# Designs tried in a protein design run: peptides against a protein of PDB entry 5EIB. Part 265

Target 1, 366 residues: chain A of PDB entry 5EIB
Amino acid sequence: VDLEPGTMDSVRSGPFGQIFRPDNFVFGQSGAGNNWAKGHYTEGAELVDSVLDVVRKESESCDCLQGFQLTHSLGGGTGSGMGTLLISKIREEYPDRIMNTFSVMPSPKVSDTVVEPYNATLSVHQLVENTDETYCIDNEALYDICFRTLKLTTPTYGDLNHLVSATMSGVTTCLRFPGQLNADLRKLAVNMVPFPRLHFFMPGFAPLTSRGSQQYRALTVPELTQQMFDSKNMMAACDPRHGRYLTVAAIFRGRMSMKEVDEQMLNVQNKNSSYFVEWIPNNVKTAVCDIPPRGLKMSATFIGNSTAIQELFKRISEQFTAMFRRKAFLHWYTGEGMDEMEFTEAESNMNDLVSEYQQYQDATAD
Target 2, 366 residues: chain A of PDB entry 5EIB as posed
Amino acid sequence: VDLEPGTMDSVRSGPFGQIFRPDNFVFGQSGAGNNWAKGHYTEGAELVDSVLDVVRKESESCDCLQGFQLTHSLGGGTGSGMGTLLISKIREEYPDRIMNTFSVMPSPKVSDTVVEPYNATLSVHQLVENTDETYSIDNEALYDICFRTLKLTTPTYGDLNHLVSATMSGVTTCLRFPGQLNADLRKLAVNMVPFPRLHFFMPGFAPLTSRGSQQYRALTVPELTQQMFDSKNMMAACDPRHGRYLTVAAIFRGRMSMKEVDEQMLNVQNKNSSYFVEWIPNNVKTAVCDIPPRGLKMSATFIGNSTAIQELFKRISEQFTAMFRRKAFLHWYTGEGMDEMEFTEAESNMNDLVSEYQQYQDATAD

## One batch from the design tools (peptide; made by RFdiffusion4, then SolubleMPNN)

Design b2_p25_1_s2 (from b2_p25_1, 13 letters changed)
Fold by OpenDDE base, seed 1:
Structure b2_p25_1_s2 (fold): chain B 366 residues (1-366), chain A 25 residues (1-25)
Amino acid sequence: as target 1 above (366 residues)
Amino acid sequence: GFTDEQWEKRRKEVKEELEKLREKA
């Protein structure tokens, strides 16, 4: 789904364009112009019914509908505005189904779109209320991984998207292969989300290796485990050491010893015990899938529900506040029928979310 | 657009391709 036809044409012309049903390409003509309000109230609102018709049709074709997965950018108008509208509408129609998102967070390091903080804040407000689980994929973190870890001098969107794809493939492994931990979206939510509003995850992937070092790097379970828990491998721009994990899931792929995985997972938990809450029992889950990802002998994917995620929201909030206090560009949103109060409500809800994370970070087992 | 039959055929082909890729992995 997009409000711009050119994006859909790019998908259709791509190597995987033929795997999608042509009727499932729903697109507008005018785009959202990086305006959340255009995506949510005008251009997106005109298209949403057509998308819902497709969603219904595909849902009816499912033998067992677990829920929905949305991949979207929070910086743009379509992914943010129309994406959150779609989430709301799907939630209304399918209240008993899981809403999962892969939400790409904007970064000044990657995008020059000035209004991204507005779009992101308005989107987060919707995600807090209308999603059950959200993977936070931060363009800043992706850029830093590409530059620092992968040794890419000038990271491209292609490089960033490669990391996103690897992560998405990793976190969905349990959904795609039978007999795994978190084999369904609901079970994942139950295991990962101890508090309904605190459903924002820090994904991570291992191995992350520069092209020059790939040939010399042995892939071992200890190395994967260490790298997976390394703050530098998080796809969200926050340091887990500045918070506490509420819950963790680790998904290993490839032929490896389950015993070795369990030992290494225990070791890393013990080593990092100060970064876990002590009052949630059995808060680390591990899965092993014998099928490696393409081109790798083994991998590990990390899903962390950490109070450190508040750093991401604080960053967005600071950027938002700096613009909103000046009423910068507000007329672009209000001109689409949006009320200025919605900005204040979104800011407030995001700040409340930050406060909730901080509260649980500071909570001790009595 | 694809007919429902064409789409079912394509879904089957993609599934088979994915299965082959899994067997090679």
Scores: peptide ipSAE 0.000, ipTM 0.214, DockQ to the pose 0.016
Fold by OpenDDE base, seed 4:
Structure b2_p25_1_s2 (fold): chain B 366 residues (1-366), chain A 25 residues (1-25)
Amino acid sequence: as target 1 above (366 residues)
Amino acid sequence: GFTDEQWEKRRKEVKEELEKLREKA
């Protein structure tokens, strides 16, 4: 789905364009112009019913509908505005189904779009209320991984998207292969989300290696485990050492010893015990899938529900506040039917979320 | 493009291929 036709043409002409049903391509003629309000109230509102018709048709064809997965950008107008509108409409029609998102967080290191903090804040407000699980894919973290870890001098969107794809493949492993931990979206929510509003995840993927060092790096369970818990490997620009893990899932792929995985996972928990909450028992879950990803002998995917995610929201909030105090570009949103009060409500809800994370970070077992 | 019947057939084929891959894993 896109408000611009060019994106759909690119997907159709791509290597995998033929795997998608032609009727499932829904697109507009006029983009959102990086404006959340255009995506949510005007251009996106005109298209949303056509998308819902496709969603209904595909949902009826499912043997067992678990829920929905949305991939969207929070910096743009379509992914942020129309994406959150779509989430709201799907939630209204399917209130008992899980809403899962891969939400790409904006960064000034990657994009010069000045209104991205508005779009992100308005989106987070919707995601807090209308999603059950949100993977925070932070463009800042992706850029830093590409530059520092992968040694790419000039990271491209293609390089960033490769990391996103690897992460998405990793976190969906348990959904795609039977008999795994978190085999459905609801079980994932039960295991990962102890508090309904605190459903924002820090994903990570291992191995991440530069092209020049790939030949010298042994893929071992200890190395995967170490890299997976490294702050530099997080797809959200947060340091887990500045917070506490509420819950963790680790998904290993490839032929490896379950005993070795269990030993390494125990060791990493013990070594990092100060970075876990002590009042949530059995808060680390491990899965092993014998099927490796393409091109790798083994991999590990990390899903962390950490209070350190507040660093991401604080960054967005600071950028938002700096613009909103100046009333910068507000007329672009109000002209599409928004009230300034909606900005204040979104800012307040995001700040409340940060406060909730901090409260649980500071909570001790009595 | 694929007809609805062709897509249903393809979905069945992919499901069967995935099941076979899971049985071999």
Scores: peptide ipSAE 0.000, ipTM 0.213, DockQ to the pose 0.015
Fold by OpenDDE base, seed 3:
Structure b2_p25_1_s2 (fold): chain B 366 residues (1-366), chain A 25 residues (1-25)
Amino acid sequence: as target 1 above (366 residues)
Amino acid sequence: GFTDEQWEKRRKEVKEELEKLREKA
């Protein structure tokens, strides 16, 4: 789904374009112009019914519908505005199904779109209320991984998208293979979300290796485990050391000893015990899938529900507030039928979310 | 490690297991 036709052509012409049904390609003509309000109230609102028709059709064809997965950017107008509209509409129609998102957070390091803080804040407001699970994919973190870890001198969107794809493949492993922990979206939510509003995850992937070092790197369970918990491998721009993990899931793929995995997972928890809340018992879940990713002998994917995620929201909030105080570009949003009060509500809700994370960060076992 | 054929076999088995699970739902 896109408000721009050109993106659909890229998908169709891609190596996997033929796996998608032609009727499942829904697109507009005008785009959102990086405006959340165009995506949410005007251009996106005109297209959303056509998307919902496809969603219904595909949902009806499911033998066991668990829920929905949306991948979108929060910096643009389509992914943010129309994406959150779609989430809202799907939630209304399917209130008992899990809503899962892969939400790409904007960064000034990657994009020059001036209104990204508005789009992101308005989107987060919707995600807090209408999603059950949100994987926070921060463009800043992805850029830093590409530059520092992968040794890419000039990271491209292709490089960033590769990381996103690897992560998505990793976190969905348990959903795609039988007999695994978190075999469905609801079980994942139960294991990962102790508090309903605190459903924003910090993902990570291992191995992350530069092209020049790939041939020299041994892939071992200890190395995967160590890298997976490394702050530099987090795909959200926050430092886990500045907060506490409420819950963690680790998904290993490949041929490995379950005993070795359990030992290494125990070791890393013990080593990082100060970065976990002590009042949530058994807050680390581990899954192993025998089937490795393509081109790798083994991998590990990390899902962290950390109070450190508040750093991401604080960054967005600060940028938002700086723009909103100046009433910068507000007329672009209000001109699309958006009320200015919605900005204040979104800001307030995001600040409340930050406060909630901080509260649980400071909570001690009684 | 697994040969490509062994991995393909395993992927097929997993697919069949998933299909059976869907039929029971």
Scores: peptide ipSAE 0.000, ipTM 0.213, DockQ to the pose 0.012; fails the geometry check
Fold by OpenDDE base, seed 5:
Structure b2_p25_1_s2 (fold): chain B 366 residues (1-366), chain A 25 residues (1-25)
Amino acid sequence: as target 1 above (366 residues)
Amino acid sequence: GFTDEQWEKRRKEVKEELEKLREKA
C-alpha cells in the first residue's frame, strides 16, 4: 500500500515484485507529502476502504488467521498517517487478532524532513493503543551500526534497509519454522508483553560484521551471545544498561549445541543481572532453529522488551516539543482536518508511556 | 530495495512536496 504510484512501480519491478498478487497493490495518486494528517485524514482516508477490502479478502483466505503485520516508517506521511489509520481500522474489525508492526523510527542523521517528530509522535500515540507488538527499528541506531560496526563511511539507504530486512527475517524465524519458541504471534505476545502498553521491542541481529573482516570472523555461540546483548548492536537507539529488561527472546539459527546455547544464555543473564527486572520469573526465552540464514553458518536474533526504550521516545518527544511550542507547521496538519488537540494528546500519551517504563524500571521485588 | 539513485530521487520529491506545502500554507 502506498499513496504514491511510483513506489508501487518500484516494488513491482523489484526482484520480489512477483510474490505479491497484482490485485493486492493498492495505491493513491497523491502522496502524503510527509504529512501524517494527509495520510490519516485525507489522502489515506480516501484509500483505506480499498485496502480494507483487500485485507478482508486475504483474511478470509487464511486457514488460521493469527493476526496482521505492518511494516511502515513513522517519519513519512503514508507509513505513519495511513499506516496508523489502517491499524485502527483493522483493530476495529478484528479485535481478537494480533496486531504486529515493524515501525521504523526517524532520525535527523538520516533524513532532513523537519516534520518527522510530529509524524512519529502522532504514530506512537496510535501504536500504544492499537498494536500488540511493535518492533522499534530506529534509523539512528541503523546508521550508527552501519558506520561504527559495519565500517561504512557513507551509509546508504540500501545499507539501512539491509539491516531492517535481516531483523525482520530474524524475528519472524519462529513463526516460519515449526517446533520453535513463539511459534505464533499470540505466544510471542504472551512471552514478551507483560503489560499491554509496554509492547515496544528493541530488536538486534548477530553477527554484524564489516565486509573487510567477514572472512576472518569465526562464528561461535559465545560471540553471537555477546554481540546480541551489546548495546551497540541494538537496532533501537537505546542503551539497555540505562534500563531493565522486562522480557527477552533470543532466537539462534544454525547448527549448534543446545547445551552451549543454554550455558551462554545463562552466563549472559548472570553477567547482566542488574539489567533485568527481578520480579518477572523466567523472562528470558531461547529458541534454536537448525536452519541458518542464507549466507551465514549461524545467527542470533534478539528481541528485548526493555525500559531503556524510553530513550527513543524521549528523543522524539524532545524534538516534538521544540517544534510544537513554536507551532511550527501546525497549519499543514490542521488544514487536512486534524485537530490541534490531537498533538497534545499524542504528546501526553507518549510521556505517560515513558513514565510507565520508568515506573517498572524502578520497581523492586518486595 | 531502493537504489541510492531512487532514494535520492525520493528525497528530492519529498522535499519538493514539503516546499509546496509550505507555499500553500
Scores: peptide ipSAE 0.000, ipTM 0.225, DockQ to the pose 0.027

Design b2_p25_1_s3 (from b2_p25_1, 13 letters changed)
Fold by OpenDDE base, seed 4:
Structure b2_p25_1_s3 (fold): chain B 366 residues (1-366), chain A 25 residues (1-25)
Amino acid sequence: as target 1 above (366 residues)
Amino acid sequence: GFSDEEIEKAREERKKKLEELKKKA
């Protein structure tokens, strides 16, 4: 789905364009112009019914519909505005199904779009209420991985998208291979989300590899385990050491010893015990899939529900507040039918979420 | 849009719900 036809043509003409049904390509003509309000209330609202018709058709074709997965950017107008409209409409029609998102967070290091803080804040407000699970993929973290870790002087969207695809492949491993931990979306939510509003995850991946880096370094289980818990491997620009893990899932892929994985996972938990909440029993889950990812001997994927995710929301909130106090570009949104109160409500809800994370961070066992 | 009073009421309701969830954990 896109409000711009050119994006859909690029997907259709791409190497995998044939895997999608032609009727499942829904697109507009006018675009969102990086405006959340155009995506949510005007251009997106005109297109949403045609998207819902496709969603219904595909849902009816499922033998066992677990839920929905959306991949979108929160910086642009289409992914943020229309994406969150679509989430809301699907939630209304399928209230008993899981809503899972891969939400790409904006960064000034990657985009010059000045209104990204508005689009992100308005989107986070919707995601808090209408999703069950949200993987936070932060463009700032992706840029820092590419630049600092992968030594790419000028990271491209292709480089960032490679990290996104590796992460998405990692976190969906349990859904794609039967007999694994979190084999369904609902079980993932039960294991990872102890409190309904606190459903924003920090994904991480090891090993970090660029396209064309054929350096097959034989990684060991200890090295994978260490890298997976390293803040530099997090796809969200948060330091886990500044918060506490509510829940963790670790997904290993490749031929390895289950015993060695269990030993290393116990060791890393014990070493990092101060960074876990003590009042959630059995809050670390581990899965091993014998099938490695393409081009790797082994990998580890991390899913963390950490109170440190508040750093991401604080960054967005600070940028939002600085713009909103000046009413900068606000007329672009109000001209599409938004009220200034919707901005204040979205800011308030995001600040409440930050406060909720902080309260659980500060909570001790009685 | 919501009034400041509606926003504050929603904050208080969320706070109460959070406190109830903490007691069940």
Scores: peptide ipSAE 0.007, ipTM 0.316, DockQ to the pose 0.020
Fold by OpenDDE base, seed 2:
Structure b2_p25_1_s3 (fold): chain B 366 residues (1-366), chain A 25 residues (1-25)
Amino acid sequence: as target 1 above (366 residues)
Amino acid sequence: GFSDEEIEKAREERKKKLEELKKKA
C-alpha cells in the first residue's frame, strides 16, 4: 500500500515483485506530502476502504489468522498517517486479532523532513492505543550502527534497510520455523508485554553485517550472547543501561549446542541482573532454530522490553514540543481537518507513556 | 504482581540450572 504509484512500481519491478498478488497492490495518485493529516484524514481516508477490501479477502483465505503485521515509517505522511488509520480500522473490524508493527522512527541524521516530530508523535499516540506489539526500528540507531560499527562513511537507505530486513527476519523466526518457543503472535505478546501500554520493543541483531561484507568470522555462542546485550547492537536509539528490562526474548539461529545457549543466557542474566526488574520472574525467554539465516552460519536476535525506550520517546517529544510551541507548519495539518487538541492529546499520551516506563523502572519488589 | 516468594524461587531455579549446566560441561 502506498499513496504514491512510483514506490509500488519499484516493488513490482523488483526481484521479489512477483511474490505479491497483482490485486493486492493498492496505491493513490497524489501522495501524503509528508503530512500525517493527509495520510490519516484526506488522501489516506479515500484509499483505506480499498485496502480494507483486500485485507478482508486475504483474511478470509487464511486457515488460521493470528493477526496483522504492518511495516511503516513514522516520519512520512503515508506510513504514519495512513498506516495508523489502517491499524485503527483493522482493530475495529478484528478486535480479537493481534496487531503487530515494525515502526521506523525518524532521525534528523537520515531525513530532512521538518515535520517528522509531528508525524511521529501523532503516530505513537495511535500505536499506544491500537497495537499489541511494536518493534521500534530507530533510524538514529540504524545510522549509528552503519557509521560506527559497519564503518560506512555515508550510510544509505539501502544500508539501513539491510539492517531492518535482518532484524525482521530474526524476530519472525519463531513464527516461521519450529523452535523451543513455539511462539505465535499471541504467545509473543503474553511473554513480552506485562502491561498493555508497554508494548514497545527494542530489537537487536548479531552479527551485524553490511551488504557485501562477508564476515568470514564465525561467531561463537558466547560472542553472540554478549553482542545481543551490547547497546551498540540495539536497533532503537536508547541505552539499556539507563533503564531496566521488563522482559527479554533471545532467538538463536543455526547449528549450536542448546546447553551452551542456556549456559550463556543464564550467565548474561546474572552478569546484567542490575538491568532487569526484580519483580518479574522468568522474564527472559530463549528460542533456538537450527536453520541459519541466508549467508550466516549462526545469528542471534534480541527483543527487549526495556524502560530505557523512554529515551526514544523523550527525543521525539522534545522535538515535537519545540515545533508545536511555535505553531510551526501547524496550518498544514489543521487545513486537512485536524484540531490543535489532537496534537496536545498525542503529546500528553506520549509523556504519560514515558512516565509509566519511569514508574516501573523505579518500582521495587515490596 | 509477583510475590517475593515467586521471585526468589525463580532466582534459585536459575542458579541451580546454571550449576547443573556447569557440572555437565
Scores: peptide ipSAE 0.033, ipTM 0.617, DockQ to the pose 0.008
Fold by OpenDDE base, seed 1:
Structure b2_p25_1_s3 (fold): chain B 366 residues (1-366), chain A 25 residues (1-25)
Amino acid sequence: as target 1 above (366 residues)
Amino acid sequence: GFSDEEIEKAREERKKKLEELKKKA
């Protein structure tokens, strides 16, 4: 789905364009122009019914509909505005189904789109209310991984998207292979989301290696486990050492000893015990899938629900507040039928979310 | 799978436990 036809043409012409049904390509003509309000109230609102018709058709064809997965950017107008409109409409129609998102967070290091803080804040407001699970994929973190860890001098969107795809493949492993932990979206939500509003995850993937080092790197369970819990390996631009994990899931892929996995997972929890909440027992879940990802002998995917995720929201909030106080570019949003009150509500709800994370961070078991 | 009611109950129990911990602190 896109408000711009050129994106859909690029997908169709791509090496995997044929895996999608032609009728499932829904696109507009005018685009959102990086404006959330165009995506949510005007251009996107005109297209949303056509998308919902496709969603209904595909949902009816499912033997067992668990829920929905959306991948979108929060910096643009289409992914942010229309994406959140679509989430809202799907939630209204399917209130008993899981809403899962892969939400790409904007970064000034990666994009020059000046209004990204507005689009992101308005989107987060919707995601807090209308999603059950949101994987926060931060372009800043992806850029830093590409530059620092992968030793890419000039990270490209292709390099960032490769990390996103690896992560998405990792977190969906349990859904795609039978007999795994978190074999359904609802079970994942039960394991990962202790509090309804606190459903924003920091993902991570291991191994991450520079091209020059790949041939010399042994892939071992200890190395995967260590890298997976490394703050530099998080795909959300927050330091888990500044917060506490509410819940964690680790998904290992490849032929490995379950015993070794369990031992290493216990060791890493013990080493990082100060970074976990003590009042949620058995808050770390581990799965092993015998099928490795393509081109790797083994991998590990990390899903963390941490109070440190508030750093990401604080960054967005600070940027938002700096723009909103100046009323910068507001006329572009109000001209599409938005009220300034909605900006204030979105800012307030995101600040409330930050406060909620902080309250759970400060909660110690005496 | 778990029902929505089971999920919400588990969330409420965790919330209650947190509130009890905050009262002891």
Scores: peptide ipSAE 0.007, ipTM 0.362, DockQ to the pose 0.018; fails the geometry check
Fold by OpenDDE base, seed 5:
Structure b2_p25_1_s3 (fold): chain B 366 residues (1-366), chain A 25 residues (1-25)
Amino acid sequence: as target 1 above (366 residues)
Amino acid sequence: GFSDEEIEKAREERKKKLEELKKKA
């Protein structure tokens, strides 16, 4: 789905364009122009019914509908505005189904779109209320991984999207291979989300290896375990050491010893015990899938529900506040029928979310 | 751990804050 036809043409002409049904390509003509309000109230509102018709059709064709997965950018008007409109509408029609998102967070290092803080804040306000699970994929973290870890001098959107794809493949492993941990979206939510509003996950992937070092790297369970807990491997620009894990899932892929995995997972928990909450027992879940990812002998994917995710929201909030206090570009949103109150509500809800994460970070067992 | 009552209280406080924001508009 896009508000611009050119994006859909690019997907159709791509090497995998034929895997999608032609009738499931829904697109507008005018685009959102990086404006959340255009995505949510005008251009996106005109298109949303056509998208819902496709969603209904695909849902009716499912033998067992678990829920929905949305991949979107919170910086762009289509992904942020129309994406959150779509989430709201799907939640209204399917209240008993899981809403899962892969939400790409904007970064000033990657994009020059000045209004991204507005789009992100307005989106987070919707995601807090209308999603059950949100994987936070931060363009800043992706850029830093590409530059520092992968040794790419000039990271491209293609390089960033490769990391997104690897992460999505990792976190969806349990859904794609029956009999694994978190084999359904609801079970994932139960295991990962102890508090309904605190459903924002920090994903991580191992191995991350530069092309120059790839030939010298031994892929071992201890190395994968060490790397997936390394802050440098997080796909969100948050340091886990600045917070506490509420819950963790680790998904190993490839032929390996379950015993060795369990031993290494116990060791990493013990070494990092100060970074876990003590009042949620058995908050680390581990799965092993014997099927490795393409081109690797083994991998590990990390899903962390950490109070450190507040760093991401604080960054967005600071940028938002600096713009909103000046009423910078506000007329672009109000001209689409938005009230300034919606900005204040969104800012307030995101700041409340930050405060909730901090409260749970500071909580001790009674 | 936070009790269900503490979580519900926080939800009610947020709801009140939202209603207060709506009254200031």
Scores: peptide ipSAE 0.007, ipTM 0.272, DockQ to the pose 0.031; fails the geometry check

